Peptides against a protein of PDB entry 5HB3. Designs and how they scored, part 136

Target 1, 150 residues: chain A of PDB entry 5HB3
Amino acid sequence: RQMQDRCMSEYNQRIRNAPEGSIDPFRMACYKIIGRCDLSNRSLDGLQTDVNDWIWLQFNLARETDRSLELAGESYGLAELQASIREIGLKHFPKTAAEDTNGSFGMFFYLQILAGMFEQAIAYLYPFSYVDAVHFAIALTYYGLLRPVD

## One batch from the design tools (peptide; made by RFdiffusion4, then SolubleMPNN)

Design b1_p29_1_s3 (from b1_p29_1, 19 letters changed)
Fold by OpenDDE base, seed 2:
Structure b1_p29_1_s3 (fold): chain B 150 residues (1-150), chain A 29 residues (1-29)
Amino acid sequence: as target 1 above (150 residues)
Amino acid sequence: SLLEESLKRLEERYQKGLPVLQKALEEEK
């Protein structure tokens, strides 16, 4: 808590006093992750990041808690993350097996699973791989993560 | 197991999806 408060305080000071773009990208990353500052920008400008870094960042910033309990001035919950994943899927991943040329559907399936979008993930995977969809559906049901269809 | 095989396939598809997602993220910046 104290560390978060210090990060927020320092961030506020620097954002007011520092020229645009002058803050160390690594320091900015710390403010974002620890202090939860500027959550509207969920990218790390000035850093060499890959897809795995992006995934890690998104899910670490997301909090499945009541926004009213957020101590930071900004919040980023699971709902926002899920919306982002949906948007990425709609724009960049195949929607049908006919559109799939390189098997990239697995990545979008993975993202949906990470985001807790289990029913949607299975429904998405089904047209690409019936067998895999069934296997994952069984597994998710076993662990109580998938709601059975009545 | 059959589930393990499915997981292996998923991993392969995950790897193939990395460039797609990378490109997507670059376009969103």
Scores: peptide ipSAE 0.339, ipTM 0.871, DockQ to the pose 0.869
Fold by OpenDDE base, seed 5:
Structure b1_p29_1_s3 (fold): chain B 150 residues (1-150), chain A 29 residues (1-29)
Amino acid sequence: as target 1 above (150 residues)
Amino acid sequence: SLLEESLKRLEERYQKGLPVLQKALEEEK
């Protein structure tokens, strides 16, 4: 909490006083991750990142808490992350088995699972792989993540 | 196990999806 407050304070001071692009990208990353500053931009400008870095960042920025408990000036929760994943899926991943050409559906399934979108993930996987969908449904149910009555 | 086999298949497809997601992220910038 104390560190976060310091980051936010410093960030606010620097954005007012420093020219655009003059702040070290790694420092900006710290402000974003620790201070949760400028969450409207969930990328690390000036740094080379891969997909795994992106995934890590999204989930670290997201909070599985009520917005009322958000300590930062900006809020970004699991719901927003889930919405983002849905949008990515709609735009860039196959929606049906007929659209699948390279098996990339597994990635979108994985993202949905990570985001806790279990029912949607299973429903999505089903037309691509019936067997796998059933296996994961059973496993998720066993661990209490999927409810049969849903 | 059957679940392990499913996990293996999904891992392979996950890897295939990495370039797709990378491209998606680049296009959204």
Scores: peptide ipSAE 0.337, ipTM 0.870, DockQ to the pose 0.867
Fold by OpenDDE base, seed 3:
Structure b1_p29_1_s3 (fold): chain B 150 residues (1-150), chain A 29 residues (1-29)
Amino acid sequence: as target 1 above (150 residues)
Amino acid sequence: SLLEESLKRLEERYQKGLPVLQKALEEEK
């Protein structure tokens, strides 16, 4: 908490006094990850990052807590992450087997699973791979993660 | 096991999806 408070205080001072984009990218990363500052921008600009880094960042920034209990005053929880994943899927990933040209559907399935969107993930995978969808459905049910469909 | 085989296939498809996601992220900037 002490470190978080320090990061927040420094961030607030710098963001007010420094020109936009002038803050060291590594320092900005610390403010974001530790201090949870500027959660509206969930990227690490100015750093060489890959997709894996992006995925890691999204899930580490997500907090399943009440906004009122968060010191940063801003909240980015699981629900917001799930919404972001839905949007990415809608815009950039195949929706049907006919649209699948490179087998990229696995990535979107993976993202949904990571985000706890189990029912949606299985439903999505089903038209691409019936067998795999059934296997995952059974496994998820076994572990109590899949709920009965109405 | 059958599940392990499914996981293996998923991993392969995951790798194929990396460029797609990368492109998507670039377009959002």
Scores: peptide ipSAE 0.332, ipTM 0.869, DockQ to the pose 0.858
Fold by OpenDDE base, seed 1:
Structure b1_p29_1_s3 (fold): chain B 150 residues (1-150), chain A 29 residues (1-29)
Amino acid sequence: as target 1 above (150 residues)
Amino acid sequence: SLLEESLKRLEERYQKGLPVLQKALEEEK
């Protein structure tokens, strides 16, 4: 808590006093990750990042706690993450098997699974590969992550 | 096993999706 508060304080001071782009990108990353500052921008500006870094960041910034219990005053929960994943899927990934030209549907399936969107993930995968969808549905059900149909 | 084969296929599709997602994220910046 003390570290987080310090990060927030320093961040606020620097954004007021420092020219744009003058803050060390690694320090900025610390403010964002530890201090949860400026959660509206869920990227690490000024740093060379890849998809894996992005995924890691999104899920680490996400919290399943009540907004009222958020220590930083700003909140980014699982619901917001899930909404972001849905949006990414709608914009950048195939919606049907007919739209699939490069087999990229697996990535969106993976993102949905990571975000706990199990039913949606299975439903999405089914038209691309019913066999795989069934296998994953069985596995998810076994682990109690997917509700069986009565 | 059948599940292992499904996981293998998923991995292949995941790898193919990496460039797509990377490009998408760059466009959103």
Scores: peptide ipSAE 0.331, ipTM 0.868, DockQ to the pose 0.877

Design b1_p29_1_s4 (from b1_p29_1, 18 letters changed)
Fold by OpenDDE base, seed 3:
Structure b1_p29_1_s4 (fold): chain B 150 residues (1-150), chain A 29 residues (1-29)
Amino acid sequence: as target 1 above (150 residues)
Amino acid sequence: SLLQESLERLQKRAEAGKPVLQQALLEEK
């Protein structure tokens, strides 16, 4: 907590006093991850990152904590992450098997599963791979993660 | 098992989608 408070304090001072873009990207990343500063920007600008880094960051920033308990005054939870994933899917991933050319649907399925969007993930996968969707649905049901559809 | 085979296949397909996601993230900046 002491470290977090220090990070927040330093970030607030720098954001007010430093020219835009003058803060070291690695330091900015630390302020964001540890101090949870500026959660509206969920990217690590100025750093060479890949998809794995992005995924890691999103899930580390997401918290299922009561907003009233957030020390940073900013909240970013699983619900917000789920909304972001949904938006990315709608814009950039295939909707039907006819639109899929390279199997990219698997990534969107993966993101949905990671985010706990199980029902939506299965529904999405079904038209691309019936067998895989059924197998995954059975597994999720066995572990009590999939809700029965009426 | 059939489930394991499905998981392995899905993992490979997820890997194939990495470039799509990477491009998407670049476009949203």
Scores: peptide ipSAE 0.416, ipTM 0.902, DockQ to the pose 0.853
Fold by OpenDDE base, seed 1:
Structure b1_p29_1_s4 (fold): chain B 150 residues (1-150), chain A 29 residues (1-29)
Amino acid sequence: as target 1 above (150 residues)
Amino acid sequence: SLLQESLERLQKRAEAGKPVLQQALLEEK
């Protein structure tokens, strides 16, 4: 808690007073992750990152906590992450099997599963791979994560 | 098992989608 408060304080001071781009990107990352500063920008600017880094960051920032208890001035939860994933999917991933040219649908399926969007994930996968969708649905149902179809 | 085969295929497809996601992130930046 004390660390978080200090991070927020320092972040606010630096963002106001430091020249643009002068702040150490690693320090900024610390402020983001620990201090939960500027959660509206969920990227690590100035750092070389890959897809795995991005995924890791999103899920670490997405706190499934009561917003009323959030010490940071900003809140970011699973719902917001799910919305972001949906948006990414709509913009960048194939919506139908006919649009699939490179088999990229699997990544969007994966992201949805990670975000707990199970029903949506299965529904999305179904037109691309019926068999795989059914198998995954059975597995999810077995573990109580998916409601059986009536 | 059939389930295992499905998981393997899905994993492969997810990997194939990494470039797409990477490009998406660059465009949204």
Scores: peptide ipSAE 0.414, ipTM 0.901, DockQ to the pose 0.865
Fold by OpenDDE base, seed 2:
Structure b1_p29_1_s4 (fold): chain B 150 residues (1-150), chain A 29 residues (1-29)
Amino acid sequence: as target 1 above (150 residues)
Amino acid sequence: SLLQESLERLQKRAEAGKPVLQQALLEEK
């Protein structure tokens, strides 16, 4: 909490006093990750990042806890991340096996799993790979992560 | 195990989807 407060304080000071774009990208990243500053921009501007970095960032910025318990001035929870993933899926990933060209469906499945969207993930995977969907469903059920359907 | 094989396949598919996600992220900016 103290670290976060310090980051927020520094961020606010710098935003008010520093010219636009003058803040060091790494420092800005720290303010974003630790201080949760400017969560409307969930990218690391000025840094060369890859997909793994993006994934890491999204899940570090997202909080599973209730938004009401958010200590930062801005909030970004799991629900928002899940919504973002849904949108990405709808726009950029195949919906059916017929649309699949390079087997890219696995990434969207992976993102959904990471975001705790288990039922949706299994439902999505099923038409692409019946066997894999069933196996994963069994595993998720075993660990109590997938709710049985009556 | 069969589960392990499934996981391996899924990992490969996820990796195959990295370029798609990368492109998606570029377009969303």
Scores: peptide ipSAE 0.418, ipTM 0.902, DockQ to the pose 0.868
Fold by OpenDDE base, seed 4:
Structure b1_p29_1_s4 (fold): chain B 150 residues (1-150), chain A 29 residues (1-29)
Amino acid sequence: as target 1 above (150 residues)
Amino acid sequence: SLLQESLERLQKRAEAGKPVLQQALLEEK
């Protein structure tokens, strides 16, 4: 908490006093991750980031914080991440097997699983790969992550 | 195991989807 408060304080000070773009991107990333500063901007401008970095960042930023303890007026939690993933899926990933050309559906499935969207993930995967969907559903059920359908 | 094979396939498919996600992220910027 002390570290977070310090990060927020420093971030606010720098944002107010530093010229735009003068803050080290890595430091900015630290402020975002540790201090949860400016969570509305999750792109980490100025850093060479790939998909893996983005995934990592999104899930690290999505924290269950007690709202009472969040000093940051902005809350970014699992729900917001799930919403973002849904939007990405709707816009950029195949919705049907007919739209799938290179098996890209797997990434969207993966994102949904990571975000805890298990039912939706299985439902999405089913038309692309019946066998895989069933196997994964069984596994999720075994671990208590998927409610068995009566 | 059949499950392991499924996981391997899914992993492969996820990797295949990286370019799509990358493009998506670029478009959202």
Scores: peptide ipSAE 0.419, ipTM 0.903, DockQ to the pose 0.864

Design b1_p29_2_s1 (from b1_p29_2, 18 letters changed)
Fold by OpenDDE base, seed 4:
Structure b1_p29_2_s1 (fold): chain B 150 residues (1-150), chain A 29 residues (1-29)
Amino acid sequence: as target 1 above (150 residues)
Amino acid sequence: AAEEAEKEAREKKRKEFLKELLKKLKEEA
């Protein structure tokens, strides 16, 4: 797309030629989101963001563009996001209730749900809260999002 | 007053947790 090519060109030009910190972080964000520029850097530097902003960004960057049409040399899709979330979970979230000091398991559960990792989310939640896991499993099954294991 | 203080303390802890989490998330990205 002409717009994407333009964004990539401008992004590359600005990264190369602009003094450090002179680029509007919001503009940089637009280049990343619209132009899919520099998808290897999935953080927005210079913006005060929170976890919700981070999640929002990850989902926007994970847009399934037909890989055949992605002029961007790097394809980052939902599968890659899911892989990243798995890695984050393994490194930074409690695996058992005994390890959970801050009640952070719910956040990881939430991240998995947002990423469409429903089976994994339920499996993760189960040892922390059996009741909640069952309720979510029922709900997800009702909506056809969870495949019941026969 | 005590309930409000407890709520504020809980909110502070939550904010600190989220800040730390964000830092970790950015390190993985």
Scores: peptide ipSAE 0.257, ipTM 0.759, DockQ to the pose 0.572
Fold by OpenDDE base, seed 3:
Structure b1_p29_2_s1 (fold): chain B 150 residues (1-150), chain A 29 residues (1-29)
Amino acid sequence: as target 1 above (150 residues)
Amino acid sequence: AAEEAEKEAREKKRKEFLKELLKKLKEEA
């Protein structure tokens, strides 16, 4: 807790007092990841990153901790991440094969799988590739990852 | 040579797509 408080203090001080762009982005990343500072901003600016880095960050920031032990506004779990991925899908990914001009459906399927949204991932994949959807469904069932549909 | 050029073109398109996607993802985060 003392370390976290210190990190928060330093983070806030730097954000308030340092000129824009003068802060070492790696240091800021450390405050965010280790200190869990400013979790409302879930991206790392000033660094060259890719989608995999973004996903890695989201998972690291998403913790299943007792919310009562976290500072107000600093709670973010898997459920919130799943909600975010759902929203991203609705806004930025094709819903049907007819809308898919660049083959991006696989990326959204991948994101859903990583986030543990297995049922939704299979349902999404089915209209694009029914064979793949069935195969994944079988595999996920074998590993006990699919819940029965009520 | 043609196959290699096609692979390179596909990779470039993929990189561009992922870059754009990242921008969109960051807007949601």
Scores: peptide ipSAE 0.266, ipTM 0.767, DockQ to the pose 0.592
Fold by OpenDDE base, seed 5:
Structure b1_p29_2_s1 (fold): chain B 150 residues (1-150), chain A 29 residues (1-29)
Amino acid sequence: as target 1 above (150 residues)
Amino acid sequence: AAEEAEKEAREKKRKEFLKELLKKLKEEA
């Protein structure tokens, strides 16, 4: 907590007082990750990142905590991440096999799985690959992660 | 040679896709 509070304080001070581009982007990343500062912006500006880095960041920022117990000034949890993934899917991923020109359905399936959106992930995968959807459904059911239809 | 060229082309396409995806992801976040 003490470290987090200090990070927030420093972050706010830097945002207010530092000229644009003068702040070390790695330092800002630390403030965001550790201090949970400015969670409305879930990106790391000024850093070269890839999709895996983005995924890692989202899950680290999406703390599975009760909002009432959130020590940070801002709250962001798994539910918000899941909502974001849904929106991303609707806008940027194919809905049908006919729309999939680049085989990108697998990436969206992967994102949904990581976010614990198992039922939605299977439902999404099914029209693209029946066999894979069935295999994943069996596996997820075995581990108690998939809610079977009654 | 042809197989290597095809592999390289596929890898390039994948890389471009991932870059574009990342841009889109950042826009939504």
Scores: peptide ipSAE 0.301, ipTM 0.786, DockQ to the pose 0.605
Fold by OpenDDE base, seed 1:
Structure b1_p29_2_s1 (fold): chain B 150 residues (1-150), chain A 29 residues (1-29)
Amino acid sequence: as target 1 above (150 residues)
Amino acid sequence: AAEEAEKEAREKKRKEFLKELLKKLKEEA
């Protein structure tokens, strides 16, 4: 608790008072990940990152904790992450095969699977690849992850 | 040589796509 409170205090002071570009981006990353500071901004600026790093960050920040037990006073869980992924899908990924110019549908399918959005992922994949959607549906059902519609 | 050139071109396109995607993802985060 004391460490998190200190992290939050230091983060807030630095973001308000430090000159632009003077803050160590690794330190800021530590405050965000460990201290749970400023969860409204789920990106790391000033660092060379890739999509895998972004995914890792989102899932690490999306902790299922009781808000009452959150020492940092900020909560961000799987439900919020799932909502964010839905919004990303609506804005940045193709809805149909005709819209897919870069073959990006697979990436959005992957994001949905990682977030446990199995039914939505299969429904999304189906118009792009019937065969793949059926194969994944069978596999997910076998492992009890997909709820079949009666 | 032609196969290697095609592979390199595909890799370049993939990298460019991922960079653009990351930019879009960060805008939502």
Scores: peptide ipSAE 0.298, ipTM 0.782, DockQ to the pose 0.565

Design b1_p29_2_s2 (from b1_p29_2, 19 letters changed)
Fold by OpenDDE base, seed 2:
Structure b1_p29_2_s2 (fold): chain B 150 residues (1-150), chain A 29 residues (1-29)
Amino acid sequence: as target 1 above (150 residues)
Amino acid sequence: SVEEELKRLEEKIREEEKKKLLEKLKEEA
């Protein structure tokens, strides 16, 4: 808590005094992750990252707590993340095998799985790869993550 | 394993495509 408070204080000070975009990207990352600062912007510019880094960040920023209990007054939960993933899917990923040109369907499947969207992930994968969808469905069911339909 | 299958799916995307995808993802963040 002390660290969070300090991060918030420093962040506010720097935002007020520093030119836009002048804050070190790594420091910005610390302010977001530890201090929960400016969670409306969930991207880290100026860093060399990949999709795994991006999703890791999203999960770290996601918290299912009452907003009133948040020190920073900012909250971003799993539900919001899932909504974002859905929107990403609609805009940037193929909906059918015919639309798939680079195999990106797998990445969207991966994102959905990470976000806990298991039923949706399987449903999405099915038209691209029946075999894979079945395998994942079995596995997810085994681990109690997928609800079988009666 | 599930993890191995996920890795296989990820590998279907070229590195350049992954970078492009990342930029798109950042736009939604």
Scores: peptide ipSAE 0.116, ipTM 0.649, DockQ to the pose 0.352
Fold by OpenDDE base, seed 5:
Structure b1_p29_2_s2 (fold): chain B 150 residues (1-150), chain A 29 residues (1-29)
Amino acid sequence: as target 1 above (150 residues)
Amino acid sequence: SVEEELKRLEEKIREEEKKKLLEKLKEEA
């Protein structure tokens, strides 16, 4: 908490006093992750990241804190992240095998799995690859991540 | 394992597609 407060203080001071873009991207990332500053912007500008980094960041920012204790005033949890991923899927990924021209379904499946959307991921994968969907379903069930349908 | 299967799947995904996805993710975030 003390570190978070310090980060918030420094962030506020720097935003007010520093020219736009003058703050080191890594420092900005620290303010965002540790200080939970400016959670409305969930991107890390100026840093080379991949999808795994993005998901890691989202999970980190999606810390379920008691809303009453969040200094940032904005609550962003796992549910909101999952909702965002769903929206991304609807906008940018094929819904059916017939719509898949680039094999991008696998990427969305992967993203859903990383986000803990196991049931939805399997359901999504099923029409694209029955065999893969079954294999993943078995594996997820084995690890207790997928609820067996009665 | 789920991890191994995911790794295999990830390896099949083209880097270009990953970059494209990341851009889309950043736009939505």
Scores: peptide ipSAE 0.105, ipTM 0.650, DockQ to the pose 0.215
Fold by OpenDDE base, seed 3:
Structure b1_p29_2_s2 (fold): chain B 150 residues (1-150), chain A 29 residues (1-29)
Amino acid sequence: as target 1 above (150 residues)
Amino acid sequence: SVEEELKRLEEKIREEEKKKLLEKLKEEA
């Protein structure tokens, strides 16, 4: 808690006094991850990152248990992340095989799996690749990650 | 394992598609 308070204090000071973009990206990352500063911006600018880095960051920023300690505007948990992934899917990824022009369905499937959306991921993959969907469903069931659809 | 299957899938996804997705993710986040 003391470390977090220190991070928040430093962040507030730097944001007020430093020109935009002048803060070291790694330091900014520390403020976000450890200090939970400025959680409205969940991207790390100025760093070379990939989708894995992005999802890792989102998981680290997600807090389910300590919502009571967070300001109402800064609450972000797994449910919010999953909601964001759903929105991204609706806007930017093919819904059916007929809409798939570049084979991007695999990326959205991967993203859903990383976000723990196993049932939805399998359901999404099924119309694109029946064999792959069944294969993943069996594997996920084996590990107890797939719940039966009621 | 599920992890191995995911790794194989990730390797099949084109790097350009990952970059495009990342940009979209940043816009939504």
Scores: peptide ipSAE 0.119, ipTM 0.658, DockQ to the pose 0.169; fails the geometry check
Fold by OpenDDE base, seed 4:
Structure b1_p29_2_s2 (fold): chain B 150 residues (1-150), chain A 29 residues (1-29)
Amino acid sequence: as target 1 above (150 residues)
Amino acid sequence: SVEEELKRLEEKIREEEKKKLLEKLKEEA
């Protein structure tokens, strides 16, 4: 809590006094992760990152807590992450096998799985690879993660 | 396992495509 307060304080100070883009990316990461500052921007510019880093960040930013407990006044939970992933899917990933040219459907499937969107992930994967979809469905069911369809 | 299947799917995406994807993801973040 104290650390979060410090981060928020520093962030507020810097955002007021520092030129745009002058904040150290690592500090920005701290402000976002610890201080929960400016969660509307969930990217870390200026750092060499990969998809895994991006995913890691998104999950760290996602908190499923009582919003009343969010000290920064900003909340970003699992629901918001899932919504974001849906939007990403609509904009940047193939919707059908015919649209898939680079195999990126797998990554979107992966993102959905990580975000706990199991049913949607399976449904999405099916037209690209029904065999894989079935395999995942079985596996997810085995682990109790997939809700059986009536 | 689910993990192995995920790994397999990830491997289907070339590194360059992953980079492009990252840029797209960043645009949405």
Scores: peptide ipSAE 0.108, ipTM 0.645, DockQ to the pose 0.345

